# Peptides against a protein of PDB entry 2Q3Z, part 94

Target 1, 272 residues: chain A of PDB entry 2Q3Z
Amino acid sequence: YVLTQQGFIYQGSAKFIKNIPWNFGQFEDGILDICLILLDVNPKFLKNAGRDCSRRSSPVYVGRVVSGMVNCNDDQGVLLGRWDNNYGDGVSPMSWIGSVDILRRWKNHGCQRVKYGQCWVFAAVACTVLRCLGIPTRVVTNYNSAHDQNSNLLIEYFRNEFGEIQGDKSEMIWNFHCWVESWMTRPDLQPGYEGWQALDPTPQEKSEGTYCCGPVPVRAIKEGDLSTKYDAPFVFAEVNADVVDWIQQDDGSVHKSINRSLIVGLKISTKS
Target 2, 254 residues: chain A of PDB entry 2Q3Z as posed
Amino acid sequence: YVLTQQGFIYQGSAKFIKNIPWNFGQFQDGILDICLILLDVNPKFLKNAGRDCSRRSSPVYVGRVGSGMVNCNDDQGVLLGRWDNNYGDGVSPMSWIGSVDILRRWKNHGCQRVKYGQCWVFAAVACTVLRCLGIPTRVVTNYNSAHDSNLLIEYFRNSEMIWNFHCWVESWMTRPDLQPGYEGWQALDPTPQEKSEGTYCCGPVPVRAIKEGDLSTKYDAPFVFAEVNADVVDWIQKSINRSLIVGLKISTKS

## One batch from the design tools (peptide; made by RFdiffusion4, then SolubleMPNN)

Design b2_p16_8_s3 (from b2_p16_8, 7 letters changed)
Fold by OpenDDE base, seed 3:
Structure b2_p16_8_s3 (fold): chain B 272 residues (1-272), chain A 16 residues (1-16)
Amino acid sequence: as target 1 above (272 residues)
Amino acid sequence: SGTPQLPVGAEGDQAP
């Protein structure tokens, strides 16, 4: 999880699982320096360098910083996400074959955001950075991954009497989503939550005012302990949300229907 | 090349 520089990332869909080779390249020349730059441009460092540096020995702290800095939301982070198939002014997310080129582009352009990423690109870059910093990390893929916007552990669709979805899809399910799991102790939590921690660098929801997610113990998610920091309800929903249809009739009445055709969550962890 | 991340709604799981 630290020593391997090449691996595979799972993509596609639950029914049609695909994978791509990926060069993480955490030991390639200059990558460590870029990771250190990433830390030195993070908002917490800019606010209080001494405090930030004093906490860099904590993989919990560093993991959370990296989760926020891999995306360019709120800060001088690495990647700009885009999902609308309009990539002509940058690089298609599908074109990347490794993290090294992305990180080098970011650094070489004065820490300007790299266009563009999607979930696996964010996850892979985060994996590279965390491994480079000595934190055992793996990319995970979750098929039929939910994005819960309102923290109610549901994906809710509003539909008219004809079953047509009304309004913007604020909440949604992805065919797949990628994030990372990092191995660390959790001295900030009750005993027993050491081990794999989920971190999600794809900008989906704000956590404490920043687009970041985790670390949250994989054990907590498995056991349904949503009280543990960080972002347990969100990560839990990614893998366990129920889908509900709210059907509005012409008379203004609303009918609740559980959508059992949309099954959220099928997580695959990588071996390296 | 990778496969795109795509939304799944009423159409269910999509083939890449």
Scores: peptide ipSAE 0.392, ipTM 0.799, DockQ to the pose 0.562
Fold by OpenDDE base, seed 4:
Structure b2_p16_8_s3 (fold): chain B 272 residues (1-272), chain A 16 residues (1-16)
Amino acid sequence: as target 1 above (272 residues)
Amino acid sequence: SGTPQLPVGAEGDQAP
């Protein structure tokens, strides 16, 4: 989880699982230096360098910083996400084969955001950075991954009387989503939450005002402890959200139906 | 090359 530089990332769909080779390259020349630059340009360092540096011994703190800094939302982060198939002014997310080129581009262009990433690109770069910093980390793929926007643990679809989805989908389920799990102690929590912690660097929801997610104990998610910091409800929903169809009738009546045909969450952890 | 992240049953859309 720290020493392996090459691996695979799972993609596709639950029915058609695919993988791609990925060069994490955490030991390639200059990559550690870039990871240190990433820490030195984070908002917490800029606000109070001494306080930030004093906390870098905490993998909890560093993990949360990295989760925020891998995306360029709200900071000088590494990657700009894009999902609309319009990549002409950058690099298609599907074109990347490793983290090294991304990190080098970011640094070489004065910490300018790299265009473009999707979930696995964010996760893979985060994995590289965390490994560079000595934090055991793996990429995780979750099929039928929910994006809960209102923290109600539901994915809600509005449908007409014919079952057709109405309007723009606010909440949605991804065919797949990737994040990382990092091994760390949690001295900031009650005993027993040491181990794998979920971190999600894809900018989906704000946590404490920043597009970051985690760390949250995988155990807490498994046990349904949604009070555990950080971002337990969001991560829980990614793997456990229920799907609800709101069927609107012509008379204005609304029927609530639980959609049991779509099962949220099928998590695969990588070995590397 | 990777596969795009897509909404289930739909074309890709921008995440918030």
Scores: peptide ipSAE 0.400, ipTM 0.813, DockQ to the pose 0.365
Fold by OpenDDE base, seed 5:
Parts: sequence; structure tokens; C-alpha cells
Structure b2_p16_8_s3 (fold): chain B 272 residues (1-272), chain A 16 residues (1-16)
Amino acid sequence: as target 1 above (272 residues)
Amino acid sequence: SGTPQLPVGAEGDQAP
């Protein structure tokens, strides 16, 4: 989890699982220096360098900073996300084969955002950075991954009497989503929450005003302890949200559909 | 090459 530089990332769909090889390259020349630059351009450092540096001994703090800085939302972060299949002014997310080129491009262009990433690219870069900083980290893939935007732990669809989805979808399920899990102690929590912590660098929801997510104990998610910082409800929903289809009739009646074929969550964790 | 991350409709998984 720290020493492996080559790995695989799971992609595709629950029915058609695929993987790609990925070069994490955490020990390649200059990569550690780039990771340190990433820390030195984070908003917390720019606001108060002394305070930020004093907290870098905490993998909890560093993990949260990295989660925010891998995306370029709100800061001078690494990657710009794009999902509309229009990548002509950059690199297609599907073209990347490793984290090293991305990090080098970011640094070499004065910490300008790299175009473009999707979930696995964000996750893979975060994995590289965290490994560089000595934090055991793995990429995880969740198929049929929910994005709960209103914090109700539901993915709601509204349909007419013909089963057609009505209006703008405010809720989202991805065919797959990737994030990272990092091994760390949690001295900021009650005993028993040490171990794997979920971190999500893909800009989905704001946490404390910044597009970042976690760390949250995987155990807390498994046990349904949604009070555990950070962002337990959001991460819980990614893997456990209930899907509700509402059927709206012309008479104004609304009822739940009886059957739902789509099941949220099929998590695969890498073993190396 | 990687596969794109895509929204899943209520119909279920999309074919690759």
C-alpha cells in the first residue's frame, strides 16, 4: 500500500467490470517534491503557514488537505473534472495511464489545473500523493455509486404514469465511482476507529466549505455511525443509499414503485 | 484506455 508503484483500477459497470493498469509512481523522480508543493499551496497554508505546518504530522489533517487539493475546486488544486465528452482543449480522462504525468504537468505549468479528470483519475492521484507522504493508501471502486445531494440518504426519481423520468434529476447514481482508503489512527475519535479511512477527492459535495471528503472510518460506514467525522452521511449514501421511484399520476397521487432493479453499491477494494 | 464514468438511469447499468 506504500511500496507498490504499479496497480490496477476497477472501472466499467457492475455487470461489465473492467480494470486498467495504473502507474502510481510515488517514488519516481520529483514526485515527492510535487506532493510537498501541493501542501504548500493549499488554502490553509496560505492563510497561516505556521499552523498548517504544525498539523502536517497528523495523517487525518493531511488526508483532508489532499482530498481537497487533488481537485482544483476552491483552490490551486491538481485536476479539473469533466464528464461531457468534450476534452479537445485538454487530455481525455480515459487517456491517462498514471499519476506521474499529471503531477508533473501540474507543477511544470505553475500549479495550473490539469485538464481533465474523472473519479478514478482523482482517486489515483490522491493515492499517489498519500503514498508519497507515507500514508498507506488504496484505490477503491464502488459500482452503482450514489451521489446524495440533499443529505437524506435517498436517491429519488420522479416518474410519470408511463415510467418516464420527470424534470431535472437532482439525484445521481454513477455506473462506478472511485475514491481512496488510507490507513491511519484516529486520535480525534473514540477508540476503535483506527484503520481504513475513506477519502474522496472527486469534487461532489462541499465539506466545511471546501470540495473535500473524509477521512471517515470505514468501520463507521459499515456500522452506520453517521455522527463520525468527517462526512459519514455522504460516504454512507455512496454505498448504501436507498433508491426510491415515485410514480406521479395525473390525478395528483404519488406512490412508490413496487420493484427497483438498481441496487446502490458494490464496493471493490484493491489488495495492493 | 479507461472507461468513462457515466450516470446510470433508473433502468439500470448501461452497456459498455
Scores: peptide ipSAE 0.391, ipTM 0.799, DockQ to the pose 0.543
Fold by OpenDDE base, seed 2:
Structure b2_p16_8_s3 (fold): chain B 272 residues (1-272), chain A 16 residues (1-16)
Amino acid sequence: as target 1 above (272 residues)
Amino acid sequence: SGTPQLPVGAEGDQAP
């Protein structure tokens, strides 16, 4: 999880699982320096360099910084996400074969955001950075991954009497979503939450005002301890949200239906 | 090349 530079990332859908080879390249020339630059341009460093540097010994702190800095939201982060199939002014997310080129492009262009990424690209770059910084990290894929936007642990669809989805469709499920898990102690939590921590660098929701997510103990998610920092409810929902259909009838009545046809979450952790 | 991340409706995942 630290020494391996090549691996696979799972993609596709729950029914049609695919994978791609990926070069993480955490030990390639100049990558460590780029990771250090990433830390030195983070908002916390810019606000108070001494305070930021004093906390870099904490994998928890560094993990959270990296989660925020892999995306370019709110900061000089690495990647701009795009999902609309219009990539002509950049690089298609599907064309990347490794993290090294992305990081080099970012650095070489004055820490300008690289166009474009999707979840696995964010996750893979985060994995590279974290490994480079000595934090054991793996990419994980979750199929039928929920994006809960209102923190109710539900994916809610509003439907008419014909079953057609109404509204803006803001809440959604991804065919797959990728994030990382990093191994660290959690001295900031109660005992027993050491081990794998989920971190999600894909900009989905703000955590404490920044597009970042985690670290949250995988154990906490497994046990349903949603009080555990950081972002336990969101990560929990990604893998465990229930789907609810709110069906409006022609008479204006609304009926709640639990949609059991779609099971949220099928998490696959990568091996070294 | 990778596969795109795509929304899936309540109907479930689609064939690639």
Scores: peptide ipSAE 0.401, ipTM 0.801, DockQ to the pose 0.536

Design b2_p16_8_s4 (from b2_p16_8, 7 letters changed)
Fold by OpenDDE base, seed 4:
Order: sequence, then C-alpha cells, then structure tokens
Structure b2_p16_8_s4 (fold): chain B 272 residues (1-272), chain A 16 residues (1-16)
Amino acid sequence: as target 1 above (272 residues)
Amino acid sequence: GGTPQLPVGAEGWDAP
C-alpha cells in the first residue's frame, strides 16, 4: 500500500467488470517534490503557513488537504474533471496510464489544472500523493455508486406514466466510482475508528465549503454512524443509498416506488 | 484506455 508503484484500477460496470493497469509512481524522480508543492499551494497554507505546516504530521489533516487539492475546484489543484466526452482541448481521462505524467504536467505548467480527469484519475493521483507522503493508501472502486446531492440517503428519479425519467436527472448513480482508502489513526474521534478511512478527491459535493471528502472511517460507514466526521452521510449514500421512483400521472398524482432492482454499491478494494 | 464513468440512471439501467 506504500511500496507498490504499479497496480490495477477496476472500472466498467457491475455486470462487466474491467480493469486498467496504472503506474502510481510515488517513488519516481521529482514526485515527492511535486507532492510537497501541492501542500504548499493549498488554501490553508496560503492563509496561515505556520498553522498548516504544524498540522502536516496528521494524516487526517493531510488526507483532507489532498482530497481537496487533487481536484482543481476552489484552488490550484491538479485535475479538472469532465464527463461530457468533449476532451479536444486536453487529454481524455481514458488516455492516462499513470499519475506521474499528470503530476509532472501540473507542476511544469505552474500548477495549472490538468485536463482532464474522471473518478479513477482523481483517485489514482490522490493515491500516489498519499503514498508519497507515507500514508498507506489503496484505490477503491464502487459499482452502482450513488451521488446523493441533497443528503437524504436516497437517489430519486422522477418518471412519467410510461416510466420515462423526467427532469434534469441531477441525482444519479454512476456505473462505477473510485475513491481512496487510507490507513490512519483517528485521535480526533472516539476510540475504535482507527484503520481504513475513505477519502474522495472527485469533486462531487462540497465539504465545509470545499470540494473535498473525508477522511471518514470505513467502520463508521459499515456501522451507519453518520455523525462521524468527515462527510459520513455522503460516503454512506455512495454505497447504501436507496433508489426511489416518483411516478407522475396525468391527473397530477404521484406514486412513490422503492426500486429494489438496482442495488447501490458493490465495493472492490484493490490490493495494490 | 479506461472506461468512462457514466450515469446509470440517465443513460439506462443497463448502461455500462
């Protein structure tokens, strides 16, 4: 989880699981320096360098910073996400084969955001950075991964009388989603939450005003402790949300149906 | 290359 530089990332769908090889490259030349630059350009450092530096011994603090800085939302972060299949002015997310080129491009262009990433790219870069900083980290893939936007632990679809989805389809389930889990103690929590912590660097929802997510104990998610910082409800929903269909009729009536055919969450933790 | 991340609900329940 720290020493392995080559690995695989799971992709595809629950029915058709695929994987790609990935070079994490945390020990390649200059990568540690780039990771340190990433810390030195984070908003917390810019606001108060002394306070930021004093907290870099905390994997909880560093993990949260990295989660925010791997995406370029709100800061000088590494990657710009894009999902609309329009990648002509950059690199298609599907073209990346490792974290090293991404990090080098970011640094070499004055910490300008790299175009483009999707979930596994964000996760893989975060994994590289965290490993480089000595934090045991693995990439996780979750199939049928929910993106709950309103923190109600539901994915809600509005349908007409024919079952066709209506509206902007803002709430969604990804065919797959990737994030990272990092091993750390949680002295900021009650005893028993040491171990794997989920961190999600893909810019999905804001946490305390910044596009970041976690760390949250995997145990807390498993036990349904939604009060545990950080972002337990969101991460819980990714793997446990229920799907609700709101069927609208011509007479204005609405029927609520729980969709049990779509099971949210099938998590695979990588061994590399 | 990798497979794209796609919304299941938006493109169909059986969409990859």
Scores: peptide ipSAE 0.389, ipTM 0.799, DockQ to the pose 0.525
Fold by OpenDDE base, seed 5:
Structure b2_p16_8_s4 (fold): chain B 272 residues (1-272), chain A 16 residues (1-16)
Amino acid sequence: as target 1 above (272 residues)
Amino acid sequence: GGTPQLPVGAEGWDAP
């Protein structure tokens, strides 16, 4: 996982799975230096450099920092996300073919955010950075990936009597979503949670006040241990949320519709 | 190039 510089990222939809080649390039010239700069501009370093540096021996700590710093939300992070098809003032997320150009652009422009990314771009850059720092990492794609905003493990749709979705569509399911899994020990947890840890660098929800996610043991998600730090309920919901359709009648009554055929979560882990 | 992330159900119940 650390040694692979070329790989594939799965995209598309559950019915129409696609992949693209991606150059992670973690061993290309200057990439390690850029990864170290990323650590040196993180908010925790700026607040207390000595404390931040003392914790960089922990893959748990570093993974969480990288998850936050790959996105530019709240900090001098690498990528700005955009999903509205208005990319004229930057680079379309679909145009990227590797992490190296993104990281070099970020550094060369004084750590200014690179426009633009979507989930696989965030995940791929995080994968490059973590591999560069010696943390075994892989990109993961989850089809029909839920974004639970209220931490109830449900994706709720409100509909009128005509079946039209009402209100804000804040809770949603993506056709696909990408994040990373990194191999590390978890001395901060009870025994048995070493191994693959999920980290999500796409800015979706705040964790402890910052747009970051994880690390959370993949085992904890599989076993339903939602008390496990970090962000177990959110990651659990991405792959296991129940979809609930609420129908509001003309009399103001609300009832649940029959569960729709949409199945949340189809995870593919890469071997690259 | 890559494929965009899209919300499921934008035009239906199936992922695009």
Scores: peptide ipSAE 0.403, ipTM 0.794, DockQ to the pose 0.513; fails the geometry check
Fold by OpenDDE base, seed 3:
Structure b2_p16_8_s4 (fold): chain B 272 residues (1-272), chain A 16 residues (1-16)
Amino acid sequence: as target 1 above (272 residues)
Amino acid sequence: GGTPQLPVGAEGWDAP
């Protein structure tokens, strides 16, 4: 997990699982230096360098910082996400074959955001950075992955009388989503939550005012302990949300229907 | 080359 530089990332759909090779390249020349720059431009460092540096021995703290800094939201982070198939002013997310080129581009352009990433690109870059910093990390893929916008553990679709989705909401289900799991102790939690921690660097929801997610114990998600920091409800919903349709009738009444055709969550953990 | 993320049964989403 920390020593391997090449691996595979799972993509596609639940029914048609695919994978791509990925060069994480955590030991390539200059990559560690770029990871250190990433830490030195994070908002917490800029606000209070001494406090930030004093906390860098904590993989919990560093993991959360990296989750926020891999995306360019809120800060001088690495990647700009884009999902609308309009990549002409940058690099298509599908074109990347490794983390090294992305990180080098970011640094060489004065820590300017790299265009563009999607979930696996964010996850892979985060994996590289965390491995560089000595944190055992793997990329994971979740098929039919929910994005819960309002922390109610539901994906809610509003539909007209014809079943057409109404409104423009970010709450949705991805065919697949990638994030990372990092191995760490959790001295900030009750005993028993050491081990794999989920971190999600794709900018989906704000956590404590920043587009970051985790770390949250994989065990907590598995056991349904949603009180566990950080972001347990959101990560839980990614893998376990129920889907509800709200169907508006002609008379203005609304009918609630549980959508059993959309089953959220099929998580695959990698071994590299 | 990777495969794109796509919405399942709903409207598209882009990072805010």
Scores: peptide ipSAE 0.385, ipTM 0.802, DockQ to the pose 0.348
Fold by OpenDDE base, seed 1:
Structure b2_p16_8_s4 (fold): chain B 272 residues (1-272), chain A 16 residues (1-16)
Amino acid sequence: as target 1 above (272 residues)
Amino acid sequence: GGTPQLPVGAEGWDAP
């Protein structure tokens, strides 16, 4: 979780699980220095360097900063996400074979965002950075991963009286999604929430005004303690959301129905 | 290379 530089990331779908080799490369030349640069360009450092630096001994704080800085949303972060298959002005997310080239490109181009990433790229870069900083971290893949946008723990589809989906989906389920889990104590929480903490660097929802997610205890998600910071409802929904169909009736009423054919969440945690 | 993230179809597990 700290020493392994090469590993595998699970991808594909629940029906057709795939994996790719990935070079995390946390011990390659210059990578630690780049990780430190990442910390030194984060918004909290720019706002108050002394305060930011004083908090870097906390893996909770650092994990949250890294989650925000691996994506380029809101800041001088590393990666720009793209999912529309138009990658001609950059590098296809599918082309990356490791974190090292990404981090080097970012640094060597004056901390300009690297084009492009998808979930596993974000997760893998975050994993590299966190490992560099001494935080035990692994990549996690969740199949049928929900993106809840309104914090109601549901994925909602609107259907006409014939059951046909109306318009574009606002909320959605990914075939797979990747994030990281980091091992840390949680002195900021009640006892018992030490251990694996979920962190998601893929820009999906804002947390306290920044595209970041976590850390949240994996235990809290398992036990349904959604009051636990950070972002427990969102992470819970990624793995546990129910799917709901809002069906318009002929009389203009709307009926709520649980969609039992769509089962959210099949999480696989990996060493690397 | 990796496989892309794709939305799951609402009527099943097929991508839209």
Scores: peptide ipSAE 0.385, ipTM 0.792, DockQ to the pose 0.453

## One batch from the design tools (peptide; made by RFdiffusion4, then SolubleMPNN)

Design b2_p17_1_s1 (from b2_p17_1, 8 letters changed)
Fold by OpenDDE base, seed 2:
Structure b2_p17_1_s1 (fold): chain B 272 residues (1-272), chain A 17 residues (1-17)
Amino acid sequence: as target 1 above (272 residues)
Amino acid sequence: MKEEFIESETFNQGATL
């Protein structure tokens, strides 16, 4: 988890699982220096360098910083996300084969955001950075991954009597979503939550005002303990949200239907 | 918030059921 520089990232769908090879390259020349620059340009460092540096011994703190800095939302982070297939002014997310080129481009262009990333690119870069900083980390893929936007642990669709989705605002289920799990102790929590911690660098929801997610104990998610910091409800929803269809009739009546045809969450954790 | 999605089974996309 620290020493492996090449691996696979799972993609596709629950029905058609695929993988791609990825070069994490955490030990390639200059990558450690770039990871240190990433820490030195984070908003917490810019606000109070001494305080930020004093906390870098905590993998919990560092993990959360990295989660925020891998995306360029809110800061001078590494990657700009894009999902509309319009990549002509950058690099297609599908073209990347490793983290090293991304990190080098970011640094060499004065910490300017690299165009473009999607979930596995964000996760892979985060994995590289965390491994480079000595934190055991792996990329994980969750199929039928929910994006809960209102923190109610539901994916809600509003439909008319014909089953047609109404309005421009619908919550989302990804065919797949990638994030990372990092191994660390959790002295900031009650005993028993050491081990794998979920961190999500893809900018989906703000946590404490920043597009970041985690660390949250994988055990807490498994056990349904949503009180554990950080972002337990969001990560729980990614793997366990219920899908609800709200059907509005012409008479104004609203009926709730739980969609049992779609099972949210099929997590695959890599061993390398 | 993610604005636009592509329809590709091979790549990451958001789906509305």
Scores: peptide ipSAE 0.101, ipTM 0.694, DockQ to the pose 0.115
Fold by OpenDDE base, seed 4:
Structure b2_p17_1_s1 (fold): chain B 272 residues (1-272), chain A 17 residues (1-17)
Amino acid sequence: as target 1 above (272 residues)
Amino acid sequence: MKEEFIESETFNQGATL
């Protein structure tokens, strides 16, 4: 994982899986230095450099920092996300073919946010950074990936009798979503949670006040241990949320629809 | 926070599936 510079990122939909080639380029010239700059501009470093540096031996700590710093939310992070198809003042997320150009642009422009990223771009850059820092990391794609905003492990939609969505549409299911899994020990947890840890640099929800996510043991997600830090409920929901369609009648009555058969979560992990 | 999502054939999209 650390040694692989070229790879594929899976995209598309559960029915039509696609992939794109991606140059992670973690060993290209200057990339490690950029990754170190990323650490040096993180809010924790700015607050207390000594403490931050002392914790950089922890892949748990570093992973969490990286998940936050790959996005520019709340900090001088690398990428600005955009999903409205208006990319004229930057680079379309679909145009990127590797992490190297993104990281170089970020650094060369004084650590100004690079426009623009979407999930796979965030994930890929995070993967590059983590690999640079010696953390075995892979990009993961999850099809029909839920975005739970209220931590109830449900994606709830209200529909009228005509099937039209009513009310708040904030909760959603991605056709696909990408994040990373990193291999690390978890001395901060009970024994048995070493191994792959999910980290999500896409700015979906705040974790402890910052747009970051993880690390959370993949095992914890598999076993449904939602008490496990970090962000187990959110990551669990991405892969396991139940979708509930409520049908609201004109009289205000609500009942669950049985017409939808949607499976949240079809995870594909890269093997190299 | 994320921008508004639109349906697209080419990029990841938030949808009511």
Scores: peptide ipSAE 0.099, ipTM 0.701, DockQ to the pose 0.113; fails the geometry check
Fold by OpenDDE base, seed 5:
Structure b2_p17_1_s1 (fold): chain B 272 residues (1-272), chain A 17 residues (1-17)
Amino acid sequence: as target 1 above (272 residues)
Amino acid sequence: MKEEFIESETFNQGATL
């Protein structure tokens, strides 16, 4: 039998889907206390404790805080990301089997960042924290997931006549990317945007000066309403960005490559 | 493009496609 605290996270590629078992452990001893510590060390609490605490009744506010605090960028957050396959001074992201050990390590070492995480680790820890705080949450995997850095909804590659990529390679497509969706009402938006909200704790882009993302209504992404807070263009691009390959010739002319349009975005959500 | 992901399916890898 599968415990309610256990689930699966999808990985691999669109062509070769894999999954791993994950222990979320949101009800294990001490985990709630760690989640409360996470809230109490967030930059908003440190700036104004009374204001932060008064807003903790809002799942919108809490979700945004958690998305920022699961990564250690710009704060005392939980995880440090690393993708270069050099993990000798920490724990390989591929070795984690649950959120509980990560959260306990973070707390036991004085809220020092845990080395290391990748997207599914960030997502899984966020899922644990949000569930622990009473917010219904699931992990989502998106295959061929785009990382748009300039908010133009395009992934653009420039190549020379030899096919070599020129310029900044900052924009990329992940084989897979994981984030979370949380169920909440959106009284801060127009009616009809209640339901699943996307939150991304992987430190990809800054939102209002902090590495956080969402919440944004899944409905808004589906309908292409990019005016909705928070971070609708970024999340939309993850699942719908257009890929453009440009060939630059020696004369400075740029031509669009005839190469087959890469299909960005195959989203799988678990009813875990 | 898809072939680059086959060898590293066990971890998250960004690709310049």
Scores: peptide ipSAE 0.035, ipTM 0.641, DockQ to the pose 0.186
Fold by OpenDDE base, seed 1:
Structure b2_p17_1_s1 (fold): chain B 272 residues (1-272), chain A 17 residues (1-17)
Amino acid sequence: as target 1 above (272 residues)
Amino acid sequence: MKEEFIESETFNQGATL
């Protein structure tokens, strides 16, 4: 995984899986230096350089820093997300074909955020950075991926008597979502949680006050151990959330229905 | 319906699947 510089990113939908080629380019000229700059401008380094540097031997620590720094939320991070199809003041997320140009643009413009990214762009840049830093990493695509905003492991929709969704539609299911998995030991956890760890650099929810996510053992998610740091409930919901419909009737009564026809989660890991 | 809630195969967006 560390040595592979070209790969594919899976996209589309569960019924119609597509992919695009992607140049990760972690060994191209200057990319390592850019990754080191990324670490040196992170909030923890700016607050206490000595403490930050002393922790960089931990892939757990570095992974969490990278997940926060790939997005520009809360810091001098790399990418600004946008999903409204208005990209005229930047580059369309669909135009990128590799991580190298993105990272070079970020550095060459004084660590100003690059416009724009979506989930696979965030994931791919994170993959490049982590591989560059010697952490085995792969991009993962999850189809029918849930975004739980209130940590109840449910996607909740309010509907009228005609089945039409009412009110705020903040909770959602993506047609697909991408994040990364990195291979590392977890000396901070009980034995058996070494191996693939999920990290999500797309700024969906805050973790400990910062838009970052993970690392969390893939095994913990599979076994339903939601107490495992970091962010196990959120990542669990991405792949396992139940969908609940709250149906309001004409008389003002509300009926709760579990939507069993809607299945969250179909995860595909990239191969190298 | 918001554009981001219409399923697309080209880019990621939310949907009530």
Scores: peptide ipSAE 0.022, ipTM 0.587, DockQ to the pose 0.154; fails the geometry check

